# Ledger of designs, part 114: peptides against a protein of PDB entry 7Z53

Target 1, 150 residues: chain A of PDB entry 7Z53
Amino acid sequence: PRIKNQADCIPFFRSCPACPGSNITIRNQINALTSFVDASMVYGSEEPLARNLRNMSNQLGLLAVNQRFQDNGRALLPFDNLHDDPCLLTNRSARIPCFLAGDTRSSEMPELTSMHTLLLREHNRLATELKSLNPRWDGERLYQEARKIV

## One batch from the design tools (peptide; made by RFdiffusion4, then SolubleMPNN)

Design b2_p26_1_s3 (from b2_p26_1, 19 letters changed)
Fold by OpenDDE base, seed 5:
Structure b2_p26_1_s3 (fold): chain B 150 residues (1-150), chain A 26 residues (1-26)
Amino acid sequence: as target 1 above (150 residues)
Amino acid sequence: MEKEIAEKQAKQQEDLARRRALQLLA
């Protein structure tokens, strides 16, 4: 291996090899973090974060949404609960906490905030539609299936 | 036999879910 000092390495695996067999010489990579598509920006790459990003108050498979604000009835990103919230520290008068998202930069870059918001809305839309199509699905199934589509 | 039936049913449900997912993208 190129890096000899493995003791200081962070055990991080982004992908796993997938060989479809046959004579295909292309070695496919399966994302080992979140899904086939790297959706860590939306869903979080760690289980604790992923759980915090979900609405666990019902069995609708929804992502958590902002409880204080909406955009003309449309969902916004939920707020995080940070001890030393840099967003609160930046503007104490506004009292707007940082957003909770899979990507921490969602509170730093408006572009990411918008994208995360859109994807959150899309997930929740998909989960809602999936619930309509599959009334017997529980929240976990709805969440996972919506996540696969996004 | 029971295991085979369960596997078949599971596969059918997955196929159905896939079709429904595609409908959401149409």
Scores: peptide ipSAE 0.024, ipTM 0.500, DockQ to the pose 0.027; fails the geometry check
Fold by OpenDDE base, seed 1:
Parts: structure tokens; sequence; C-alpha cells
Structure b2_p26_1_s3 (fold): chain B 150 residues (1-150), chain A 26 residues (1-26)
């Protein structure tokens, strides 16, 4: 969602400081994300978030998709359920919440939203094709194997 | 010996599945 009303505040929190036992006088930040290429921006860095990003209603190993909107039949990111949703606060009339992704910044910039959407679509494509090739695989294996490829 | 053969066959099946998965990137 795009910011239309700049009069309302956007709720953000400052990161906690990292305290290495060194003589460094510069305030550093604690890293809450993985530091390697694992597509954690799509799948999440923590198990509870990762579970919420999955479609657990079947054994197809799919990621959750938007239930209200589609892009010409193509999947969009699901909506988040935030208490103080910054997307709802920036445009109260549209009533469009922020997207849910592994990266919490998915709704801050359209470029991030687009990339997360593409990777979600790619995961679901891969999981679907893997199911076709390996019909005996369960949803967990399909999800993990698709994740390894992405 | 039977257990080792079964493990080898399982590994070969996993490798085949991985190769098939990589073909999906084409």
Amino acid sequence: as target 1 above (150 residues)
Amino acid sequence: MEKEIAEKQAKQQEDLARRRALQLLA
C-alpha cells in the first residue's frame, strides 16, 4: 500500500544495541535476521512466523496467499494481522492492511512487495511441480525441497 | 549388508529427486 496521508504517525521501533566487549565507541545493532542467502525474507527467520506464512490446510507444501485479492488470477502476498497496522494508519479510508512476509519491510517499498510476491509465486510453482514429479511426498517435504531451490 | 544396500538405494533416490527438482529451474 502507498502512503497517502502523511499526517498520521507510522509506528516503528528502534533496534536494540549490540554490546560487543570491544573498544568500539560506535553504537551497533543486534541482527534479528539470518546473515546468509536462505530466502528468509520469504520464509521468515523464526519458526512461528514461518508457520504463519505456510498454507497448512493441505499437504501441497504451499505458502499462504491473499484470500481477498488476486492479480489477474495470480497469487498475492497474504495480509498481516497487526494490532497497530502502519498500512491501515497511513490510509484509513482504503482499509488495506500490510502484507505478511518473512521480511517485515515487505509493505514499505513497492520493489520489496514485488520481489516477495514473485518469490512466493515461484515457491508455489516449484512445490506444485515437485508434487507432480513426486506424488508420494508429503507437504513438509514439498515445502522444504521448494525452499532449498528458491 | 541389507541395511547398507537399503541406505545406498535411499541415497540414490534422494539424489534423483534433487536432480529432478533442479530441472524445474529451466
Scores: peptide ipSAE 0.020, ipTM 0.446, DockQ to the pose 0.022
Fold by OpenDDE base, seed 3:
Structure b2_p26_1_s3 (fold): chain B 150 residues (1-150), chain A 26 residues (1-26)
Amino acid sequence: as target 1 above (150 residues)
Amino acid sequence: MEKEIAEKQAKQQEDLARRRALQLLA
């Protein structure tokens, strides 16, 4: 039987198809990710997203962290700002928005959320240590060097 | 000659940065 209750469905959009101009009848999606291992799940694959994931209020090269909640003093992923936030739509009682990460799936599974949180913490730890070791480095260099290590 | 010096300096700085990065992982 077809699904009758669609009100509780998570909005999920299928990737756009690639048009290779060949006789291949199999549908393939357009690649929207970086082609090499670069921790894009943490930093994003596009410049606008990458910028939004950074703490731009200072020159410490840090990733943005949650402004409302902490885990016993430890940083959490920042919230996204979505007009139709699927996290709010699916669990109205919790009233917790989706998290912002390089991987859009970060809020779909607690395991992913945890891993992204750890990687965010690691980046910020590295950036902080790099600042201590290299006080003259600006925020961009700190961010990039920490990113290279992660 | 100036280009060679600049390239050597750039390589040295990169190597130094890599070494420091590895120390943070230890």
Scores: peptide ipSAE 0.018, ipTM 0.420, DockQ to the pose 0.022
Fold by OpenDDE base, seed 4:
Structure b2_p26_1_s3 (fold): chain B 150 residues (1-150), chain A 26 residues (1-26)
Amino acid sequence: as target 1 above (150 residues)
Amino acid sequence: MEKEIAEKQAKQQEDLARRRALQLLA
């Protein structure tokens, strides 16, 4: 190793390389967090987070929505419950917490917030339609099937 | 005969799923 004193090292690990295909000359990292395409920015990459992102109060397979605010009746991202919430610290007068999404950066940029909101709405729309088409489906199935479509 | 019935049922379910998917996308 280039640095002999580990105390001087930043604990920064290099991701494992993905298997090179016959035509792959560029090193790609293995995705160890989620499947290849799973909209994890919306649904989260960890089970606890994923659960927190869901509306578990019913069997409709919906994502959780903001309980304080709506956009002309349309859902907004739920607020997170962060200790020392940076959003609250930024503008204390507004008292608007950071949003909760699969991507923790959802509140860093309005564009991200908008996209996450859109996808949340789409999921909930799909889940609602799926419920209409499949009244016997439980909340888990509705959630997963909607997630597959998103 | 049972195999044929199963295949037919599978096809029907697939068609139904397809129709539902199309309805969701409309």
Scores: peptide ipSAE 0.017, ipTM 0.329, DockQ to the pose 0.020

Design b2_p26_1_s4 (from b2_p26_1, 20 letters changed)
Fold by OpenDDE base, seed 1:
Structure b2_p26_1_s4 (fold): chain B 150 residues (1-150), chain A 26 residues (1-26)
Amino acid sequence: as target 1 above (150 residues)
Amino acid sequence: MAEEIARKQKEQQEALEERRKLQLLL
């Protein structure tokens, strides 16, 4: 298990309530995600997050990748920069932050981490191949066209 | 004539680009 020390609290926040009317007997949560299949778990649901998930250092349309670690030359998810990073709090000795993805839960479950890593790799593969096929495309077009395929 | 040729060339280029995208899914 990733968590070795159970004495430290894991910071989780309660979802805000959705209050659609006057006769609410049941507490519903505000939906913070899109309601359709748009790969928002990879690309984010908000523009600031979407920008942070991109490699903006070049015109290749790539997603950002981990700068510290690789899996046998294969990309991993970039690290997040959270003030109260739950991954740092749960294992202070390892000093490994949570991963940054479109879904904030990407580091909560290994299955999500693996799927987001796979989809990040696939996006970057697609963007690279699209650049090969269309050398005149800029980074924005490459990113958007790879995103449409994913 | 020139504008219609340019439009058809653009449509053909767009169709070629769409085919190239689909080839990446195979």
Scores: peptide ipSAE 0.018, ipTM 0.442, DockQ to the pose 0.021
Fold by OpenDDE base, seed 4:
Structure b2_p26_1_s4 (fold): chain B 150 residues (1-150), chain A 26 residues (1-26)
Amino acid sequence: as target 1 above (150 residues)
Amino acid sequence: MAEEIARKQKEQQEALEERRKLQLLL
């Protein structure tokens, strides 16, 4: 190797290719974060994050929503609780934290924020409708069935 | 035997109704 001291290296491992030996000319990596297309940008890729994204105060299977602000009565993304919140640095007077979503980039641009907000609203709509149709379903089942639809 | 058949039929009917309800949401 050109660099002899490993301490001078940042360890990067190249992901394995998806479907090695296919006639696919474009090398895609295997998704190692989630087992399937599961809207992980909404739900998170890790169980602790997924739990924090849920409204655990009831058995309605809802995602957590903003408690400080609404858009004409419609839900917004909940705020994150980051120690070094970059959003608080952009406008210190407004004191608006970054949004909590399954994708940490949800607050990097308004387009991402809007899409995550839309999908959160859609999940909560679906979970609400599923609850109306299936009154006996618990919050876990409502959440998982709404998640399967999104 | 008859009670177990009736239970399985009820569970299948409930599962079919749940599937129909899910299809109406799509």
Scores: peptide ipSAE 0.018, ipTM 0.384, DockQ to the pose 0.022
Fold by OpenDDE base, seed 5:
Structure b2_p26_1_s4 (fold): chain B 150 residues (1-150), chain A 26 residues (1-26)
Amino acid sequence: as target 1 above (150 residues)
Amino acid sequence: MAEEIARKQKEQQEALEERRKLQLLL
C-alpha cells in the first residue's frame, strides 16, 4: 500500500473489488458509494425532498408510502402536500393530490408514476431484507444501503 | 484509534458483502 501508517486513515471505501468467478486475473472495481442506476427520480436530488420521501416514523430505512390507497396490498407513492396542487385543480371531483416523488413529473405521466412506484416498492423490499440480515443497522444505514442497491 | 479503524473497516466490508448477497437475490 502507498500509505504504510494507517493509524490516521479514515476507513472510507469508494470502490469494491468485483472478481468474476472465472479465471480472470483482472480485478474490476464497482462503485461502492452510489447506486448502479441513477434513481434520483425516486430519492430526490435535494436533501429536504429526500427527507420528505422517507418514512421517518421508524428506523427501518423505508420510503414513505401512500396512507390512503394501496394497489392490491402493495404500496403506492405518497401524496404531496402542495398549496396549489395541480392535480387537485385538474380534477376537482376526484380530489386526488399529486404524488410526491423525487421527480416532480411523477404525476404527469402514468409511466413515470409506475416506474417510481416500482422502485419505491423495491427499495422498501430491500430495506426490509437488509434489516432482517442486519438487525443492528439503524434506519439511515438501511436507507442508504437499499438506495445503493436500487 | 487503530482498533476503531479496524472495526469500521470490518463493518464496511460486512455491509458490502450483505449488499452483494441481496443483489444476487434480484
Scores: peptide ipSAE 0.018, ipTM 0.418, DockQ to the pose 0.029
Fold by OpenDDE base, seed 3:
Structure b2_p26_1_s4 (fold): chain B 150 residues (1-150), chain A 26 residues (1-26)
Amino acid sequence: as target 1 above (150 residues)
Amino acid sequence: MAEEIARKQKEQQEALEERRKLQLLL
């Protein structure tokens, strides 16, 4: 085999193929994402994921943040809760889980992680300011209005 | 008359909310 180190393999699954109704021999994936620009990389494309990305402990409309680590008092992405976490498997010494974001690739590259972190911070900033401007808004309205701005 | 007043008040409130949203982008 061309790959000699098989001990630290990242589990990677191919997307399910779309069934072409025509004689198309090209394998296309089923689209699992929203087709419009809606910041789904931050908020998720599915309702269960979108709920897990939210701070549901209060009515502030905030996204969930890391509970273990901060960057000089600034929020970081929350950790995911994966049974077989590829981040834990690939770097056993660091013991840092993968990050939870709307895009599952949020932990693949530090640059991508940074962008997701910035957008998380921006949402939470917007939701906080919207709460200040509109004290009577509930957490759902704050979240949705911040999401529309992002 | 009452429905028209309520409509105009809603439109004014929506316009104010949109202006507030734009201020948050700065």
Scores: peptide ipSAE 0.021, ipTM 0.482, DockQ to the pose 0.020

Design b2_p26_2_s1 (from b2_p26_2, 9 letters changed)
Fold by OpenDDE base, seed 1:
Order: structure tokens, then C-alpha cells, then sequence
Structure b2_p26_2_s1 (fold): chain B 150 residues (1-150), chain A 26 residues (1-26)
């Protein structure tokens, strides 16, 4: 990306450098997670799913977030839209559907869902930072560049 | 890769575990 102040930015091997808003320790942890778990679980390995996981309401390159709930103001994964939602069927009174992720099985293991949630937040953080650094980038560029860093 | 044959949880329990996991991760 276009770096405003390269002296204060840290280059990453996987893609572009991150400037003052980045935490290298957190980045290392995220990279370790994506290497171990496979980032395709976050972004989806198929294009139709990948598109559904993106926020297409703007040109900010963000992943979609839950529109009904937040975690103390922080983003959660969006809900899936399944005809026969197994999550709803397990407890019909709770009325909490399955989450939408790169792998639909994520909703069946909350620990995995939590990890995906953290990666979602990290992606959106990176995309936001990249937008600040590169204001002329469109949503596709921001999404792809953030994805490369994650 | 992800394991297959994951047990289904009630939504209440699932939400509870999610919140606990997020709290522990942050």
C-alpha cells in the first residue's frame, strides 16, 4: 500500500506493511492462527460464499458483521440464512441461528467460532487502516490486501 | 482441517460458550 510514513511502518512478509496502528505481537499470533487453521475458514474457499461473507454495502473492503447483535460493542459473525437451521432446531426457544463463516461447521464448535470472530475483527481493523493509508483504493483492493495480511 | 461429527449444542449453551471463549481470548 501507499505508506504515509514508512519510517513508522513495519513491513510484513505476507503482504504490505502496517503503520502505527498495528501491534506486531498480535499480528504474529494472528498469522500463527491462520497458518494453523487455514484462513479459508474465515474467508470461504468458494466465491459465492466469500461474497456472502463480505460487506457489500460500501467500498471499505470489510467482512460482514452481525446486524442484530454485538459483543459489548464489538463485531460478531453474521447469521447464516438456512432453511433448516440446525442451530435453531436444537433449541427452538432460544431463536439463535447458526453463524455464517467460511466453514458452516464453525457454528457447532463455539471455540472455533470465537477464533473466526477474532479474525473477522482483525480483518476489518486492517481494512480500515489500509483505507486510511490508501484513500483511493476501492473496496475490492482493500479487501484483498487485508486478506493477504491476515 | 476441521474435525467432522461435531456435536450439536443448544443455542443457549453455544452462545454461552462463545462468550466465554471470546472473553478468554481478549
Amino acid sequence: as target 1 above (150 residues)
Amino acid sequence: SLPSGLPELSEEERKKQLEEALAAAE
Scores: peptide ipSAE 0.030, ipTM 0.477, DockQ to the pose 0.018
Fold by OpenDDE base, seed 4:
Structure b2_p26_2_s1 (fold): chain B 150 residues (1-150), chain A 26 residues (1-26)
Amino acid sequence: as target 1 above (150 residues)
Amino acid sequence: SLPSGLPELSEEERKKQLEEALAAAE
């Protein structure tokens, strides 16, 4: 779950020399979240999945976002492509398929979806910032560096 | 191990992702 009270957090810092303008407080918060969830939930622990979670259409190092829906302009997780989508079967009125995340357990633990979404947004934010700071970095570098920060 | 063999993005999705990413990056 998202940590609401910073006083209850165990601070964790990841060095990012390429991010001089980063807020350490925010980073600590993110690190705490990812440590709790395991970043593999966001990025995938297997390469085939990890690749499918990435935006491979450019060299911006971004994670893929939902192409159909946004949350007031903000990114949502991409949909999975399941033939027999249990999410569609559960809620036929909404017609929202299961989200694609870094771990299949995300479907089994819907409570993680929101966190994954937030971390998706944060990754893409970081990647964008890193691109600004390091214009010559390719998508792989941006992706990996952002992943390290998250 | 996590499941593999996830489908690749459709051309339409890829195009949209590119456009959105470019717009956000600019």
Scores: peptide ipSAE 0.018, ipTM 0.431, DockQ to the pose 0.075
Fold by OpenDDE base, seed 3:
Structure b2_p26_2_s1 (fold): chain B 150 residues (1-150), chain A 26 residues (1-26)
Amino acid sequence: as target 1 above (150 residues)
Amino acid sequence: SLPSGLPELSEEERKKQLEEALAAAE
């Protein structure tokens, strides 16, 4: 399912205890998606995996994205770094590694991969917006706050 | 640890289905 109305953002400024103009509709839409798809599949249930799913090259609180490929300019899930990648071993001519996600099913069910991709994009969009609204937040704060919204 | 009910896809089929799913989702 497509996340509709991605042009809208959810404002969140911690210094404002009761900020008006919050786009609750977008938040509810994201929550509906994550209720249908366990958010642990996106973020990982175990801390080591969760850390590997994050972009640690900056303090923007982003999830890691594919560094080799994009979908018409939009982010894709990163590849896993497996010594014996089962996806590559299945068909060596295709040369497409398994994707790194919170659930290994991402490489077995392309439909789930698509949903993970959409939620990845949404998280990164939210984190980017939160950085703009709260420029003094570090990467950990941005990541956690965006995760709470998703 | 894959669920027993999930089929294992070839890489080519996985790529095809991913592209189709993304096209449908976007």
Scores: peptide ipSAE 0.046, ipTM 0.503, DockQ to the pose 0.017; fails the geometry check
Fold by OpenDDE base, seed 5:
Structure b2_p26_2_s1 (fold): chain B 150 residues (1-150), chain A 26 residues (1-26)
Amino acid sequence: as target 1 above (150 residues)
Amino acid sequence: SLPSGLPELSEEERKKQLEEALAAAE
């Protein structure tokens, strides 16, 4: 994803914070993030899954977000809809199902889930910006172009 | 229970770590 705020430092990992201070630094940070995360884990490698990860209710090119919960008003990953949800089966009292992501393993790695969440937000931010810049682009174009930038 | 080679976390621990990770990121 494209980071525009040079003042923000994003500590994704203990030893690998993203602290952009210039355009070059911003680009490097984005590349670093991409090196840590296979984009397929965000967008899905299989087309059916990729479609399920998208918000198909509009032509904004957005990824789907959680419809039940937000993080202080910000988007979270959507929940998966598994018949036998292993996350729910692990602890029924917690009642937190597995998150829907490009890789089911995301639910086993909270750090990865956190990164996916941030990338989700970045994608949707980019798609929104691209819509403003290109009002005639449809959802598919917005989605693909935002995906390329992330 | 997941078909992965990763250590499976309890749901409580998963929730806690996720919240901490998100809080640390923002």
Scores: peptide ipSAE 0.026, ipTM 0.446, DockQ to the pose 0.018

Design b2_p26_2_s2 (from b2_p26_2, 10 letters changed)
Fold by OpenDDE base, seed 1:
Structure b2_p26_2_s2 (fold): chain B 150 residues (1-150), chain A 26 residues (1-26)
Amino acid sequence: as target 1 above (150 residues)
Amino acid sequence: MLPSGLPELSEAERAEQLAAALAAAA
């Protein structure tokens, strides 16, 4: 990042501009999300992010969950691993990293965090039920079928 | 048949069972 003094600055990076034509008078942002209704807010719009959102330690087709905290035994969103984590930089006393979700805004408002947490829980519930119904399915199939339902 | 003795389910049967499970869990 260009800003070295982050004590009094919010590490907000401006979106890349979209240049759809010549004689542009309005600076639009590039849409990094898919144009489909595909629950990309849960699963991400790019393969690397999608992979990071998955629990790859087993063949249950689950999304990754928080390893430090839980809500009375219920899963929370995993933490992101950003070099310049806005959550860590803006609230140094709490020292809580931003959450990792398909939507990068998952940590901007509690409402978004709640919805993403709900959808993560629902995916994992579905994957678990699908595994029960189809014991021979591997983790990839479980993940994809749960994703299709969500 | 699965090693556990469970029969293979068709897609339709799986969908029905899933629907029932979802209804019961609601």
Scores: peptide ipSAE 0.000, ipTM 0.247, DockQ to the pose 0.036
Fold by OpenDDE base, seed 4:
Structure b2_p26_2_s2 (fold): chain B 150 residues (1-150), chain A 26 residues (1-26)
Amino acid sequence: as target 1 above (150 residues)
Amino acid sequence: MLPSGLPELSEAERAEQLAAALAAAA
């Protein structure tokens, strides 16, 4: 092999096929990251990230929101807490950190930021409505049910 | 300020943001 040091290699494996009982010839991969519709851009694909994206200060099942800024009363994405924040490094004068989202690319372009903000708002709206409809639901159930709907 | 010109929230505004979320779920 061209690369002698195996530590410099990134292991890639082809995803396992999803084999429905139909006569479909198109190969589809098994979703091994998320359940239902893949909304990992909202909720993350790893448990530690998912936890960081949640508002854990209450039992409302909400995603975390920006604590410094809002858009006319509407929530914005929370800021990340990166050691070497590329957003801060790129424009030190603005002093605006990168946004925290399920998709690490949330700060790469305004379109991504906008979509993640929209979906965050929708989740929080759903969780709030679900709490109103089901006052006995705890924060975990509210979060999961809202996640299923999104 | 955000690059868009949005002002930073005051302590009172942050409190209102939290209060609104709690009230909506009550």
Scores: peptide ipSAE 0.039, ipTM 0.518, DockQ to the pose 0.055
Fold by OpenDDE base, seed 3:
Structure b2_p26_2_s2 (fold): chain B 150 residues (1-150), chain A 26 residues (1-26)
Amino acid sequence: as target 1 above (150 residues)
Amino acid sequence: MLPSGLPELSEAERAEQLAAALAAAA
């Protein structure tokens, strides 16, 4: 084999095929994302992920933020909780997990990380301002209204 | 420390962050 040391191989999975039950000769993957522009890269395309991206400890409608690090008082993306975290595997000394975002690729490139961080900050800013303007709004409404603006 | 040089929050700072969020929600 070309790679002699396979102990540090990164796990990689092929996407599931879309098989509508016809005589299909071309393999297409199942679409796992929303079909319209809805900032799903920030909020997730599935309900379980969307819930994990939210700060559910209060009624402010905020997205979850990093609990270990801040950027001069500014929020960073929360860490994911992956069983086999590829970020932990690539740098064992730093012990920094991958970031959690609506887009699973958020940790692959600094540019993506930065954009996701920016949009997270913007959502939380909007939700905070909306709460100030509408003190009686609950967390769900704040979250949804901020999401509509983003 | 993050590889970027960002300092890690202390336990006290994390608690304060959570407390602030909870206070704002009250």
Scores: peptide ipSAE 0.034, ipTM 0.432, DockQ to the pose 0.051
Fold by OpenDDE base, seed 2:
Structure b2_p26_2_s2 (fold): chain B 150 residues (1-150), chain A 26 residues (1-26)
Amino acid sequence: as target 1 above (150 residues)
Amino acid sequence: MLPSGLPELSEAERAEQLAAALAAAA
């Protein structure tokens, strides 16, 4: 490797290739996302991630929000809990972790962060309103119905 | 996002509704 000290490296891993048929000359990237239309960038493509993105402390069907910071009272994405958090590595003085979203790239670009934040807010808005309209719905139903609308 | 017909809530309105929902869920 060009960089010998890997302790300071951003821990990006090479993605798994998609090699359809006998074509081994073109290394295509595997699409690990569930769908274009299921908002996996918000909700995750894997069940464990999806659970981590949810506020499981109640039955309101909400997504998890940042517990340290808000934007003028508005929710921000929750922080991730990565062992080798690239955000912590890039700015060690600030000690601000990367945001957690369905898309692992949520903190790589402000545009992605913004979009995921907006969609998180919209989900929680929808879930809250759905709860108001349907007080007897449980958290799972609220979450799923809000997800369908997003 | 799909059209939901749901009204756009202010932060204050959402906070109030959330508080009510939390109270009902307790």
Scores: peptide ipSAE 0.006, ipTM 0.279, DockQ to the pose 0.044

